# Peptides against a protein of PDB entry 4HTP: the designs that were tried, part 22

Target 1, 231 residues: chain A of PDB entry 4HTP
Amino acid sequence: SQTVASHVPFADLCSTLERIQKSKGRAEKIRHFREFLDSWRKFHDALHKNHKDVTDSFYPAMRLILPQLERERMAYGIKETMLAKLYIELLNLPRDGKDALKLLNYRTPTGTHGDAGDFAMIAYFVLKPRCLQKGSLTIQQVNDLLDSIASNNSAKRKDLIKKSLLQLITQSSALEQKWLIRMIIKDLKLGVSQQTIFSVFHNDAAELHNVTTDLEKVCRQLHDPSVGLSD

## One batch from the design tools (peptide; aimed at target 1 H7 D12 K42)

Design b2_p15_4 (made by RFdiffusion4)
Pose (drawn by RFdiffusion4):
Structure b2_p15_4 (pose): chain A 221 residues (1-106, 117-231), chain P 15 residues (1-15)
Amino acid sequence: SQTVASHVPFADLCSTLERIQKSKGRAEKIRHFREFLDSWRKFHDALHKNHKDVTDSFYPAMRLILPQLERERMAYGIKETMLAKLYIELLNLPRDGKDALKLLNYGDFAMIAYFVLKPRCLQKGSLTIQQVNDLLDSIASNNSAKRKDLIKKSLLQLITQSSALEQKWLIRMIIKDLKLGVSQQTIFSVFHNDAAELHNVTTDLEKVCRQLHDPSVGLSD
Amino acid sequence: SEIEEFFDEKIEELE
């Protein structure tokens, strides 16, 4: 019943992605990712130490790291133009104000929002990776259910409980373009030698994470 | 690193 994702602050995923994006070279981008992946695996063993048929995996984090491969969630129905309106309303921004104009007159949207949010209020987030996933699930379902009000509420939960950095990365997760500077092939190859292959056949990100959870155990086994 | 310290502390709590 328990998951690694319920114990990992979304902030730690975001700080990892930030350092990845910031790194100039491939080797350094891989290093930052590997450290988070390796810690996730160590904690997985400690958490599920004496457990039986464990289905937990790196999937809750991997689906945020490779969001373009997201298949389980339907479309979010979220445009950058409406996030601008949501922030103007939420932050009580005067429309003639400098911050409101930056959002309205839209180095992607996530960065603009980052610069707007950075000097403001909350500096330390509270959400875990699991809670972020649960809320993204509610947003995707409510888009399918044509409930734009429940989408606003869920997105307000995500935004108001998160730091500027988390919000920058959450936006990018919703738009599905992280701009990390490291390819999907590279990310799969760091995770597992066989991961790129398994994803080609299955097009199934959770299956790949679960089946190839152990890096020393290949597809042949 | 902070990631390693965080996870080490969580593992110690489990132990």

Design b2_p15_4_s1 (made by RFdiffusion4, then SolubleMPNN; from b2_p15_4, 6 letters changed)
Fold by OpenDDE base, seed 1:
Structure b2_p15_4_s1 (fold): chain B 231 residues (1-231), chain A 15 residues (1-15)
Amino acid sequence: as target 1 above (231 residues)
Amino acid sequence: SEIEERFEKLIKEIE
């Protein structure tokens, strides 16, 4: 079945997240999120114009924006150290080289950008001169690959985990990988609270989530901002 | 905005 997520480039979500992160004020952060959300809803209406009772919703994006609320996927089993080693291997970085050491010792101040402790930012700067300028993955494809990683982690299929990670990495820009890493680690550092995200999404979203703890249900039941829980 | 324009292009592709 056709979904909005199958059409929206992952790059567009990442660019939105980047704008949100770079924005200093709450209002500006909200504006960027709202623009993406409203555009998504508009596309949804166009895509499903002739189809009633679709289950498609903002969930594919929301679960990437609020990855700490993910309940459908099993654990990825991925840590920063694993990613560091993977990048060193993939990029053929000298093990004793500056970039490899930056990735492995990401918590240690390097004095360059003040990004100590933020693995995703360290990775970004290492990747920027080495990766594609534009990725090719849709939001749906990213979620599919993440599902694969989680499933294979549960099944203890390390080789297949690596395969899916390589697909994500090789088809993503440095910026997209920055955000992908943050999604996997479940820390986006947007500077906007979960409550704010929910409030912008729908007035009743926080309440429904508090009761159900089901992000998909929240997105599906409250996909129309004009229709409340009591409606 | 840029994101809005990108989505508009996507909409046009499916119409």
Scores: peptide ipSAE 0.726, ipTM 0.971, DockQ to the pose 0.774
OpenDDE base, seeds 2, 3, 4, 5: peptide ipSAE 0.726, 0.724, 0.725, 0.724; ipTM 0.971, 0.971, 0.971, 0.971

Design b2_p15_4_s2 (made by RFdiffusion4, then SolubleMPNN; from b2_p15_4, 5 letters changed)
Fold by OpenDDE base, seed 2:
Formats: structure tokens, C-alpha cells, sequence
Structure b2_p15_4_s2 (fold): chain B 231 residues (1-231), chain A 15 residues (1-15)
């Protein structure tokens, strides 16, 4: 069946996350999230105009925005060091070169930017002049690939994990990869709390999540902001 | 906003 996530470019989510991160005030951060969410809901209504009883929800996006609350996928088994090695290989970086060393030693402050310890930012600057400018993946496709990674990790299929990672990387811009890395590592550094995200999504979202710990159920049951938990 | 405009284009594509 058709889903909103199958239509929304991953780039649009990433640009929203970038705006949230760059915003200094809580109110501005909330505004950017709300604009994306409201647009998503509007598109949902248009897409499912003739089918009111659907299971489609904001869940595909929410699980990427709050990856630490992921319960459906098992662990990816991916750390920064693995990604560093993958990028060195993929980009054919000289092993003793500056960029390779930046990726491998991302915790050591070597640059002019205060990006030490933030692997995603280090990767971004290495990738920016080397990768495509516009990604081609939808949110659904990103989730499918992440599902594949988790499944193959549980099955100990390292080659297939690499294959899925390569698909993600080769079809994503530097900015998209920055956020993808943060999603995989489960640290977005948005500067807004989980509670704030839930409160913007729905008044009852935090409560329902506290009871169920089921992010999909929260997104589905509270899809309509005008319909409460007690309704 | 830019994001709203992008989603509007998506809506137009399915109509």
C-alpha cells in the first residue's frame, strides 16, 4: 500500500533536522519540526483521501528522529570506526592521508572546527567535496535499508551489511549522510528533548509512550492531533 | 516555508 514515507525524500527530513540543529531558540526549533509534521499530515490526508482506515502514520519519520526509542529493529552493530573504514575504502582515501586520519581519529581535535568527537560532522566535511550533491532516497527506502542492516547484523552477514551501507552512502548527499550517521549511532544532537518532540506531535504522546514504549503505536493512535487518548 | 512548498509539490504530483 502507498505510504507517505514512500513519497517524501529523505533529503527533506535531513534539511528539517539541519534547520532544527542550527536554530538557537527552543521556539524556533519547535517551529521547524511543526512545519515538517503539519506538512506530513496534510500530505497524508491527500494521499489517503479515499481510504480513511489506514495504518500509515508519522512512524517512519519519527523512528529516525528519535532513533534511541527504536524497538522494532534490532541493533545495527555499526560503530564510528566501522564507518570510518568503510568511507576510506569507498572514497579511496590514502590511508596515511589527512582525511583518512580525520575519520579514524575523529575524537582527537585536529581541525579548526570544534567537531572533535562528532564523527558525523567530521564525515560531512570529508564527504562534501567528494559525493553527489543531491540524494535520491525516500524515507521509506532509508528505513528499508536500515531494516536490512539490522536483520543482516542479527544473521552475522557482514557482506550484506556492507552492501546495504554502500547503497545508503552512494545514494545520499553529504548532508544526508551526516544525519544518517547520527541516526545509526542514535544521537541526533538536535538540541530539543524527547518530551518536546512528543509534545509537538500530540498532547498525549508522552503519556502513551511511557505506558506502551511503542513508538509506532504512539504515531498511529495519536495520528490526529484533535483526537485524544481518551476519545 | 520551503518544506511546505516541497510537500505541496508532492501533493500536486498525486492529484
Amino acid sequence: as target 1 above (231 residues)
Amino acid sequence: SEIEERFQKLIEEIE
Scores: peptide ipSAE 0.756, ipTM 0.975, DockQ to the pose 0.766
OpenDDE base, seeds 1, 3, 4, 5: peptide ipSAE 0.754, 0.754, 0.755, 0.754; ipTM 0.975, 0.975, 0.975, 0.975

Design b2_p15_4_s3 (made by RFdiffusion4, then SolubleMPNN; from b2_p15_4, 5 letters changed)
Fold by OpenDDE base, seed 3:
Structure b2_p15_4_s3 (fold): chain B 231 residues (1-231), chain A 15 residues (1-15)
Amino acid sequence: as target 1 above (231 residues)
Amino acid sequence: SSIEEYFEKKIKELE
């Protein structure tokens, strides 16, 4: 069975998130999210036109947009310091060099961009001249790799964690990695609240989530914006 | 938008 997430490039989600972040007004932020969501739903209807009662939903994207609400996937066990060390190794950065020090000391202002404390932004600027211009991963593939990381973290298989991380990194652009890092660290800095995201998704989404704390149930049960909780 | 165009293209491929 095919899913929408298997057809949507991770790059498209990241571009949407970037547009949301750069937008100053709430209304503009909402517009960008709504456009992505509406397109997703339209594609869902087309993909599943001959199959009713599918379990496919917006959940694969929603769990990346609201990673702090993830309950299905266990902890990654990944912090900024681990990622910094990985990038230094992967990019063969001199350990005493400017870029390596930026990654390791991301909390200290080192440039004109005011990115202190935002590891993902620091990483982005280091990666931009060194990474692929376009990634190749779908949203489903990203989630599969993240599942692998969480599972292997639980099993204390550090080498397999590294393998999955390397696959994510080597198949992603600098922009995609910026957002991937934020998803792993669970802080997207979109400038729009969780409640706003839910309200745009479905009028009853916040209520259902408050009761169930199950993001997948929210996405599946409220897949149709015209069908409410009482229906 | 670019994303809308992408999805429209993909939808047509499914028809």
Scores: peptide ipSAE 0.299, ipTM 0.872, DockQ to the pose 0.864
OpenDDE base, seeds 1, 2, 4, 5: peptide ipSAE 0.278, 0.272, 0.017, 0.278; ipTM 0.861, 0.858, 0.509, 0.861

Design b2_p15_4_s4 (made by RFdiffusion4, then SolubleMPNN; from b2_p15_4, 4 letters changed)
Fold by OpenDDE base, seed 1:
Structure b2_p15_4_s4 (fold): chain B 231 residues (1-231), chain A 15 residues (1-15)
Amino acid sequence: as target 1 above (231 residues)
Amino acid sequence: SEIEERFQKLIEELE
């Protein structure tokens, strides 16, 4: 079935997240999120114009924006050290080289950008001169690959985990990988609270989530901002 | 905004 997520480039979500992160004020952060959300809803209406009772919702994006609330996927089993080693291998970085050491010792201050402790930022700068300028993945494809990683982790299929990770990496820009890493690690560092995200999404979103703890249900039931829980 | 324009293009591609 056709979904909004199958049409929206992952790059567009990442660019939005980047704008949110770079924005200093709460109002500006909210504006960027709202613009993406409203555009998503508008596209949803266009895509499903002739179809009633669709289950499609903002969930595919929301679960990437609020990855700490993910309950459908099993654990990825991926840590920063694993990603570091993978990048060193994939990029054929000298093991004793500056970039490899930056990735492995991401918590140690390097003095360059003040990004100590932020693996995603360290990775970004290593990747930027080496990766594609534009990725090719949709939000749906990213979620599919993440599902694969989680499933294979549960099944202890390390080779298949690596395969899916390689697909994500090779089809993503440095910026997209920065955000992908943060999604996997479940720390986006947007500077905006979960409550704010919910409040912008729907007035009743926080309440419904508090009761159900089901992000998909929240996105589906409160898809229309004008229709409340009591409606 | 740029994001709105990108989505608008996606909508137009559906037609």
Scores: peptide ipSAE 0.750, ipTM 0.974, DockQ to the pose 0.778
OpenDDE base, seeds 2, 3, 4, 5: peptide ipSAE 0.750, 0.748, 0.750, 0.747; ipTM 0.974, 0.974, 0.974, 0.974

Design b2_p15_5 (made by RFdiffusion4)
Pose (drawn by RFdiffusion4):
Structure b2_p15_5 (pose): chain A 221 residues (1-106, 117-231), chain P 15 residues (1-15)
Amino acid sequence: SQTVASHVPFADLCSTLERIQKSKGRAEKIRHFREFLDSWRKFHDALHKNHKDVTDSFYPAMRLILPQLERERMAYGIKETMLAKLYIELLNLPRDGKDALKLLNYGDFAMIAYFVLKPRCLQKGSLTIQQVNDLLDSIASNNSAKRKDLIKKSLLQLITQSSALEQKWLIRMIIKDLKLGVSQQTIFSVFHNDAAELHNVTTDLEKVCRQLHDPSVGLSD
Amino acid sequence: NPNIQAWKDFLAEQE
């Protein structure tokens, strides 16, 4: 019943992605990712130490790291133009104000929102990776159910409980373009030698994370 | 949050 994702602050995933994006070289981008992945695996063993048929995996984090491969969630129905309106309303931004104009006259949208949010209010987030995933699930379902009001509420929960950095990265997860500077092939290869292959055949991110959870145990076994 | 605290404690022990 328990999950690694319920214990990991979304902030730690975001700080990792930030360092990855900031790194100039491939080796350094891989190092930052590897450290998070390795810690996740160590904590997985400690958490599920004496457990039986464990289905938990790196999937809750991997689906955010490779969001373009997201298949389980339907489309979010979220445009950058409406996030701008949501922030103007939420932050009580005067439309003649400098910050409102930056959002309206839209180095992607996530960065603009980052610069707007950075000097404001909350500096430390509270959500776990699991809670972020649960809320993204509500947003995708409510898009399918044509409930734009419930989408606004769910997105407001995500935004107001998160730091500027987490919001920058959350936006990028929703738009599905992280701009990390490291390829999907590279990310799969760091995770597991066979991961790129398994994904080609299955097109199934959760299956790959679960089946190839152990790096020393290959597809042949 | 006890779950986050458990994650942080585990990371501290790894250092």

Design b2_p15_5_s1 (made by RFdiffusion4, then SolubleMPNN; from b2_p15_5, 10 letters changed)
Fold by OpenDDE base, seed 5:
Structure b2_p15_5_s1 (fold): chain B 231 residues (1-231), chain A 15 residues (1-15)
Amino acid sequence: as target 1 above (231 residues)
Amino acid sequence: NPLVELWRQFKESLE
C-alpha cells in the first residue's frame, strides 16, 4: 500500500533535524518541526485523496524523532564500539590513524570541538570527506532496514545485521548517518522536549500517549490536528 | 518519481 514514508527522502528528515538542533530558541525549533509536519500532512492528503480509510500516519517519522518511545521494534544490539569498528573496516582506515582513533576513543576530549562523548558527531567529521553527498533512502526504507536489524539481533544473526548496516551506510550521506546513528543510539540531542514535540503534533497527543504508551496509536488517532480525542 | 517531486513542492512551499 502507498504510504507517505515511502516517498519522503530520509535526507529531508535529517535536514529538518539538523535545523532543529542548530536553532537556539524553542520557538525556532518548533517552527522547523511544524514545517516538516505540515508538509507531511499536506502530502498525506494529496496521496490519499481518494482513500478515506487509510492507516497511514506520521508514525514512520515520529518513531525516528522519538526513538526512546519505540515499542514495536526490539533492541538493535548496536553500540558505538561496534559502529566504530565497522566504519574502520568499511572505510579502510589505518588502525593507528587519527580517524580510527577518534572513532574508538570518542569519549576522550582530544579535539578542539566540544564533541567529546557524541559518537555521531565524531563519525560525521570522519565520514564527510568520504561519503555520498546525498543519500537515496526513503523514511520507509530506513525503517525497513532498522526492522531487519532488530529482528536479526533477536535471531542472533550477526552477518545479516552487518548486511543491513552496510546498506544503510553505503546509501547515506555523512549528515544522514550522523542522525541515523543518533536514532539507533536513541539520543537525538535536539534540544526540544518530548512534550513539545507532542504538543506541536496534536493538543491531545501527550495525554493519549500517557495512557496508551503506543506511539502508533497516537499518530493514527490524532492524525488530524482539528479532531480531538473527545470528538 | 512524480510523487517525490510533489513532496518537494509541499516542503518548499512551507519553508
Scores: peptide ipSAE 0.509, ipTM 0.928, DockQ to the pose 0.563
OpenDDE base, seeds 1, 2, 3, 4: peptide ipSAE 0.466, 0.321, 0.449, 0.402; ipTM 0.898, 0.870, 0.900, 0.856; seed 4 fails the geometry check

Design b2_p15_5_s2 (made by RFdiffusion4, then SolubleMPNN; from b2_p15_5, 9 letters changed)
Fold by OpenDDE base, seed 2:
Structure b2_p15_5_s2 (fold): chain B 231 residues (1-231), chain A 15 residues (1-15)
Amino acid sequence: as target 1 above (231 residues)
Amino acid sequence: NPLVEKWREFLESLE
């Protein structure tokens, strides 16, 4: 069946997240998230106009926006050090070169940017002059690849984990990879709380999640902002 | 990607 996530470029989510992160005030951050969410809901209504009983929801995007609340996927088994080594290999960076050292020692201040400790930002600046200008993945495809990584980690298939990571990396821009890294590491640094995200999504979202701890259930049951939990 | 194009066209229609 058709899903909204199969139509939405991962780039559009990343652009939204970038706008949220760069915004100074809470109100502006909320505006950017609301605009993306509203577009998603409107597209959902148009896409499923002739089929009212669907399981499609905002869940594919929400689980990337709130990766700490992921309960469906098993652990990725991926840390910054693994990604650093992968990028050095993939980009054929000299091991003793400045960029390789930046990735490996991302916690150490370099004096160029105040990005020490943020691996995703370090990676972004290394990737920007080296990778695709525009990615090609949809949100659904990103989730499929992340599912593969989690499944293969559970199965102890490191070779297949690497394969899926390479697919993600080679089909993503530097900006998309910055956010993808943060999703995998589960730290988006948006500057808005989980409660704020839930409040914008639906008035009852925080309560339902607190009870069920099921992000998909929250997204599905509270898909319509006008229909409450008690309705 | 025709699916992405459908999404893009939809967004344009909202402007």
Scores: peptide ipSAE 0.650, ipTM 0.949, DockQ to the pose 0.941
OpenDDE base, seeds 1, 3, 4, 5: peptide ipSAE 0.614, 0.633, 0.639, 0.632; ipTM 0.940, 0.945, 0.947, 0.945

Design b2_p15_5_s3 (made by RFdiffusion4, then SolubleMPNN; from b2_p15_5, 9 letters changed)
Fold by OpenDDE base, seed 2:
Structure b2_p15_5_s3 (fold): chain B 231 residues (1-231), chain A 15 residues (1-15)
Amino acid sequence: as target 1 above (231 residues)
Amino acid sequence: NEKIQQWYAFLESLK
């Protein structure tokens, strides 16, 4: 069946996350998230207008926004060092060059930007002049590729992991890759708490998640903000 | 991508 995630560009999620991160106030951060969520829900209603009792929900996006709560996928087995090496290879960066060293030594301040310790930001600036202006992946496609990575990590097929990563990278802008990296590493640095995200999503979301620890269940059961857990 | 275009068209309709 059709899903909202199959229609929503990953770029739109990333631009929303970027706006949230850049916003200083909690209220502004919440506004950006709410706008994306509301658009998603409205599109869901339009897409499934003639189909009741669908299992489609905000879960495909939520699991990328709160990747630390992921319980369906197994571990990716990907660290910053692996990504650094992959980017050096993919971008054909000189091993002793400035950009390669920035990626490998992302924890060390370089004096160019105050982004030491944030691999995603280091990668962003290296990628920005070298990548596509806009990616082509949907949220569903990103999740499919991440599922593939997790599955292949479980199967110890590093060659196939690399293949999926290359597909993600080559079809994503620098900004999208920045956020993708943070999703994989499971640290988005949005400046809003998990509680805030849940509260905006649904009044009962935090409670249901605390009981079930099942993000998909939370998104599905509390898809309608007007329908409570006890209803 | 046709599906992506449907999404953008929908967003425009909300303005």
Scores: peptide ipSAE 0.753, ipTM 0.971, DockQ to the pose 0.942
OpenDDE base, seeds 1, 3, 4, 5: peptide ipSAE 0.747, 0.750, 0.751, 0.752; ipTM 0.970, 0.971, 0.971, 0.971

Design b2_p15_5_s4 (made by RFdiffusion4, then SolubleMPNN; from b2_p15_5, 10 letters changed)
Fold by OpenDDE base, seed 5:
Structure b2_p15_5_s4 (fold): chain B 231 residues (1-231), chain A 15 residues (1-15)
Amino acid sequence: as target 1 above (231 residues)
Amino acid sequence: NPKVAAWQAFKESLL
């Protein structure tokens, strides 16, 4: 079965998130999200024009945009210190070098960027001159790898967790990894509220989520913005 | 990736 998420590059979502983060006002932030969502919905209609009762929805993207509402996937068991050590190893950074120390001591102010406490931003600047300019993963593939990490965390298979993380890292740009890290630690820092995201998605989304706490159900039942909850 | 190419082509057609 076909899904929109299997067609959409993870880079496209990350670019949208980056635009939202950089936008000054609420209206501009909303515009960027709406443009991505509208493209997704239109592509969905084209992809599934000859199919009835498909379960495909915006859920694969929504669960990455609102990772704190994730209920299907269990805990990753990944901390910033683990990622720091992994990057030091992968990038062969000197342990006493400035970049290794920035990753390990990301909470300590060191520069003029004001990124202290934001591990994802620290990682971004370390990765930018060292990794791919463009990633190759789709949203579906990212979710599959994140599912693998959560499953293997539950199974206490640290080796397999590392393998999935390495696949994510080696197939992603610095910008994509910045957002991936924020998705894993469940803090995107978009500057727009959960309520706003739901309101843009569908007028009844916040209400349905408040009752069900099921993000997939919200995305499926309210896929069409013109069809209300009471219809 | 033909799926990604399809998405990119579609998105461009909407501009």
Scores: peptide ipSAE 0.725, ipTM 0.960, DockQ to the pose 0.926
OpenDDE base, seeds 1, 2, 3, 4: peptide ipSAE 0.694, 0.719, 0.712, 0.687; ipTM 0.954, 0.958, 0.957, 0.953

Design b2_p15_6 (made by RFdiffusion4)
Pose (drawn by RFdiffusion4):
Structure b2_p15_6 (pose): chain A 221 residues (1-106, 117-231), chain P 15 residues (1-15)
Amino acid sequence: SQTVASHVPFADLCSTLERIQKSKGRAEKIRHFREFLDSWRKFHDALHKNHKDVTDSFYPAMRLILPQLERERMAYGIKETMLAKLYIELLNLPRDGKDALKLLNYGDFAMIAYFVLKPRCLQKGSLTIQQVNDLLDSIASNNSAKRKDLIKKSLLQLITQSSALEQKWLIRMIIKDLKLGVSQQTIFSVFHNDAAELHNVTTDLEKVCRQLHDPSVGLSD
Amino acid sequence: MSHMEELTEELEEED
């Protein structure tokens, strides 16, 4: 019943992605990712130490790291133009004000929002990766159920409980373009030698994370 | 030390 994702602050995923994006070289981008992945695996073993048929995996994090491969969640129905309106309303921004104009007159949207949010209020987030995933699930379902009000509420929960950095990366996860500077092939290859292959045949990100959870155990076994 | 490494140490001490 328990998951690694319930114990990992979304902030730690975000700080990892930030360092990845900030790194100039491939080797350094891989290093930052590998450290998070390796810690996730060590904690998985400690958490599920004496457990039976464990289905937990790196999937809750991997689906955020490779969001363009997201298949289990339907579309979010979220445009950068409406996030601008959501922030203007939420932050009580005067429309003639400098911050409101930056959002309205839209180095992607996530960065503009980052610069707007950085000097403001909350500096330390509280959400875990699991809670972020649960809320993204509610947003995708409510888009399918045509409930734009429940989408606003869920997105408000995500936004108000998160730091500027988390929000920058959450926006990017929703738009599905992280701009990390490291390819999907590279990310799969760091995770597992066989991961790129398994994803080609299955188009199933959770299956790949679960079946290839152990790096020393290949597809042939 | 990562947050997950700290949690692992706590679990090992409990064991």

Design b2_p15_6_s1 (made by RFdiffusion4, then SolubleMPNN; from b2_p15_6, 7 letters changed)
Fold by OpenDDE base, seed 3:
Structure b2_p15_6_s1 (fold): chain B 231 residues (1-231), chain A 15 residues (1-15)
Amino acid sequence: as target 1 above (231 residues)
Amino acid sequence: MSHLEKLVEEIEKKE
């Protein structure tokens, strides 16, 4: 069956996350998240208008926004150093060149942007002049590729992990890759708490998550903001 | 109009 995630470009999520990160105030951050969520729910209602009892929910997006709460997908086995080496290879960067050294030594401030310790930002600036301007992946496709990475990590198939990573990278803009990296490393740096995200999603979301630790159940059971846990 | 709003309109036009 069709899902909302199969229709939503990954770029739309990344643009929302970028707006949230750039916003200074809590209220503005919340507004950007709410706008994305409301649009998602409206699309869900339209897509599933003639279908009752669908299992589709905000879960495909929520698990990317709160990647530290992921419990369904196994560990990726990917660190910044691995990504740095992959980018150096893929982009054919000179190993002793400035950009390669920036990626490998991302913890040391070498630039004017103050991005020390933020690998995703370092990668963004390296990728910006070298990558496509618009990605082609949907949220569903991103999750499918991430599932493949986790599965292949469990199976110790490094070659297949690399293949899936290359598919993600070659079909994503520099901005999309910035956020994808943060999702893989499980640190989005949004400047808004998990509790705030849950509170905007549904008033009972934090409580249900505390009991179940199941992000999919939270998204499915509390899909309608007007229907509570006791209903 | 957001991208999702455009998609909603497209679905509604097909109904």
Scores: peptide ipSAE 0.051, ipTM 0.744, DockQ to the pose 0.947
OpenDDE base, seeds 1, 2, 4, 5: peptide ipSAE 0.043, 0.049, 0.009, 0.047; ipTM 0.733, 0.742, 0.445, 0.737

Design b2_p15_6_s2 (made by RFdiffusion4, then SolubleMPNN; from b2_p15_6, 6 letters changed)
Fold by OpenDDE base, seed 3:
Structure b2_p15_6_s2 (fold): chain B 231 residues (1-231), chain A 15 residues (1-15)
Amino acid sequence: as target 1 above (231 residues)
Amino acid sequence: MSHLEKLVEEIEKEE
């Protein structure tokens, strides 16, 4: 069956996350998240107008926004150093060159942007002049590739992990890769708390998550903001 | 109009 996530470009989520990160105030951050969520719900209602009892929900997006709460997908086994080496190889960067050294030594401030310790930002600036301007992946496709990475990590298939990573990288803009890296490393740096995200999603979301620790159940059971846990 | 709003309009036109 068709899902909302199969229609939503990953770029749209990344643009929303970028707006949230750039916003200074809590209220503005909340507004950007709410606008994305409301649009998602409206699309869901239209897509599933003639279908009752669908299992489709905000879960495909929520698990990327709150990656530290992921419980369905196993560990990726990916660290910043692995990504640095992959980018150096893929982009054919000189190993002793400035950009390769920036990626490998991302914890040391080497530039004017103050991005020390933020690998995703370092990668963004290296990728920006070298990558496509618009990605082609949907949220569903991103999750499918991430599932493949986790599964292959469990199976110790490093070659297949690399293949899936290359598919993600080659079909993503520099901005999309910045956010993808943060999703994999499980630190989005949005400047808004998990509790705030849940409160905007549904008034009962934090409570249900505290009991179940199941992000999919939270998204499915509380899909309608007007229907509570007791209903 | 957001991308999703455009997609909603497309679905509604196909009905």
Scores: peptide ipSAE 0.049, ipTM 0.734, DockQ to the pose 0.948
OpenDDE base, seeds 1, 2, 4, 5: peptide ipSAE 0.036, 0.036, 0.007, 0.038; ipTM 0.709, 0.720, 0.457, 0.721

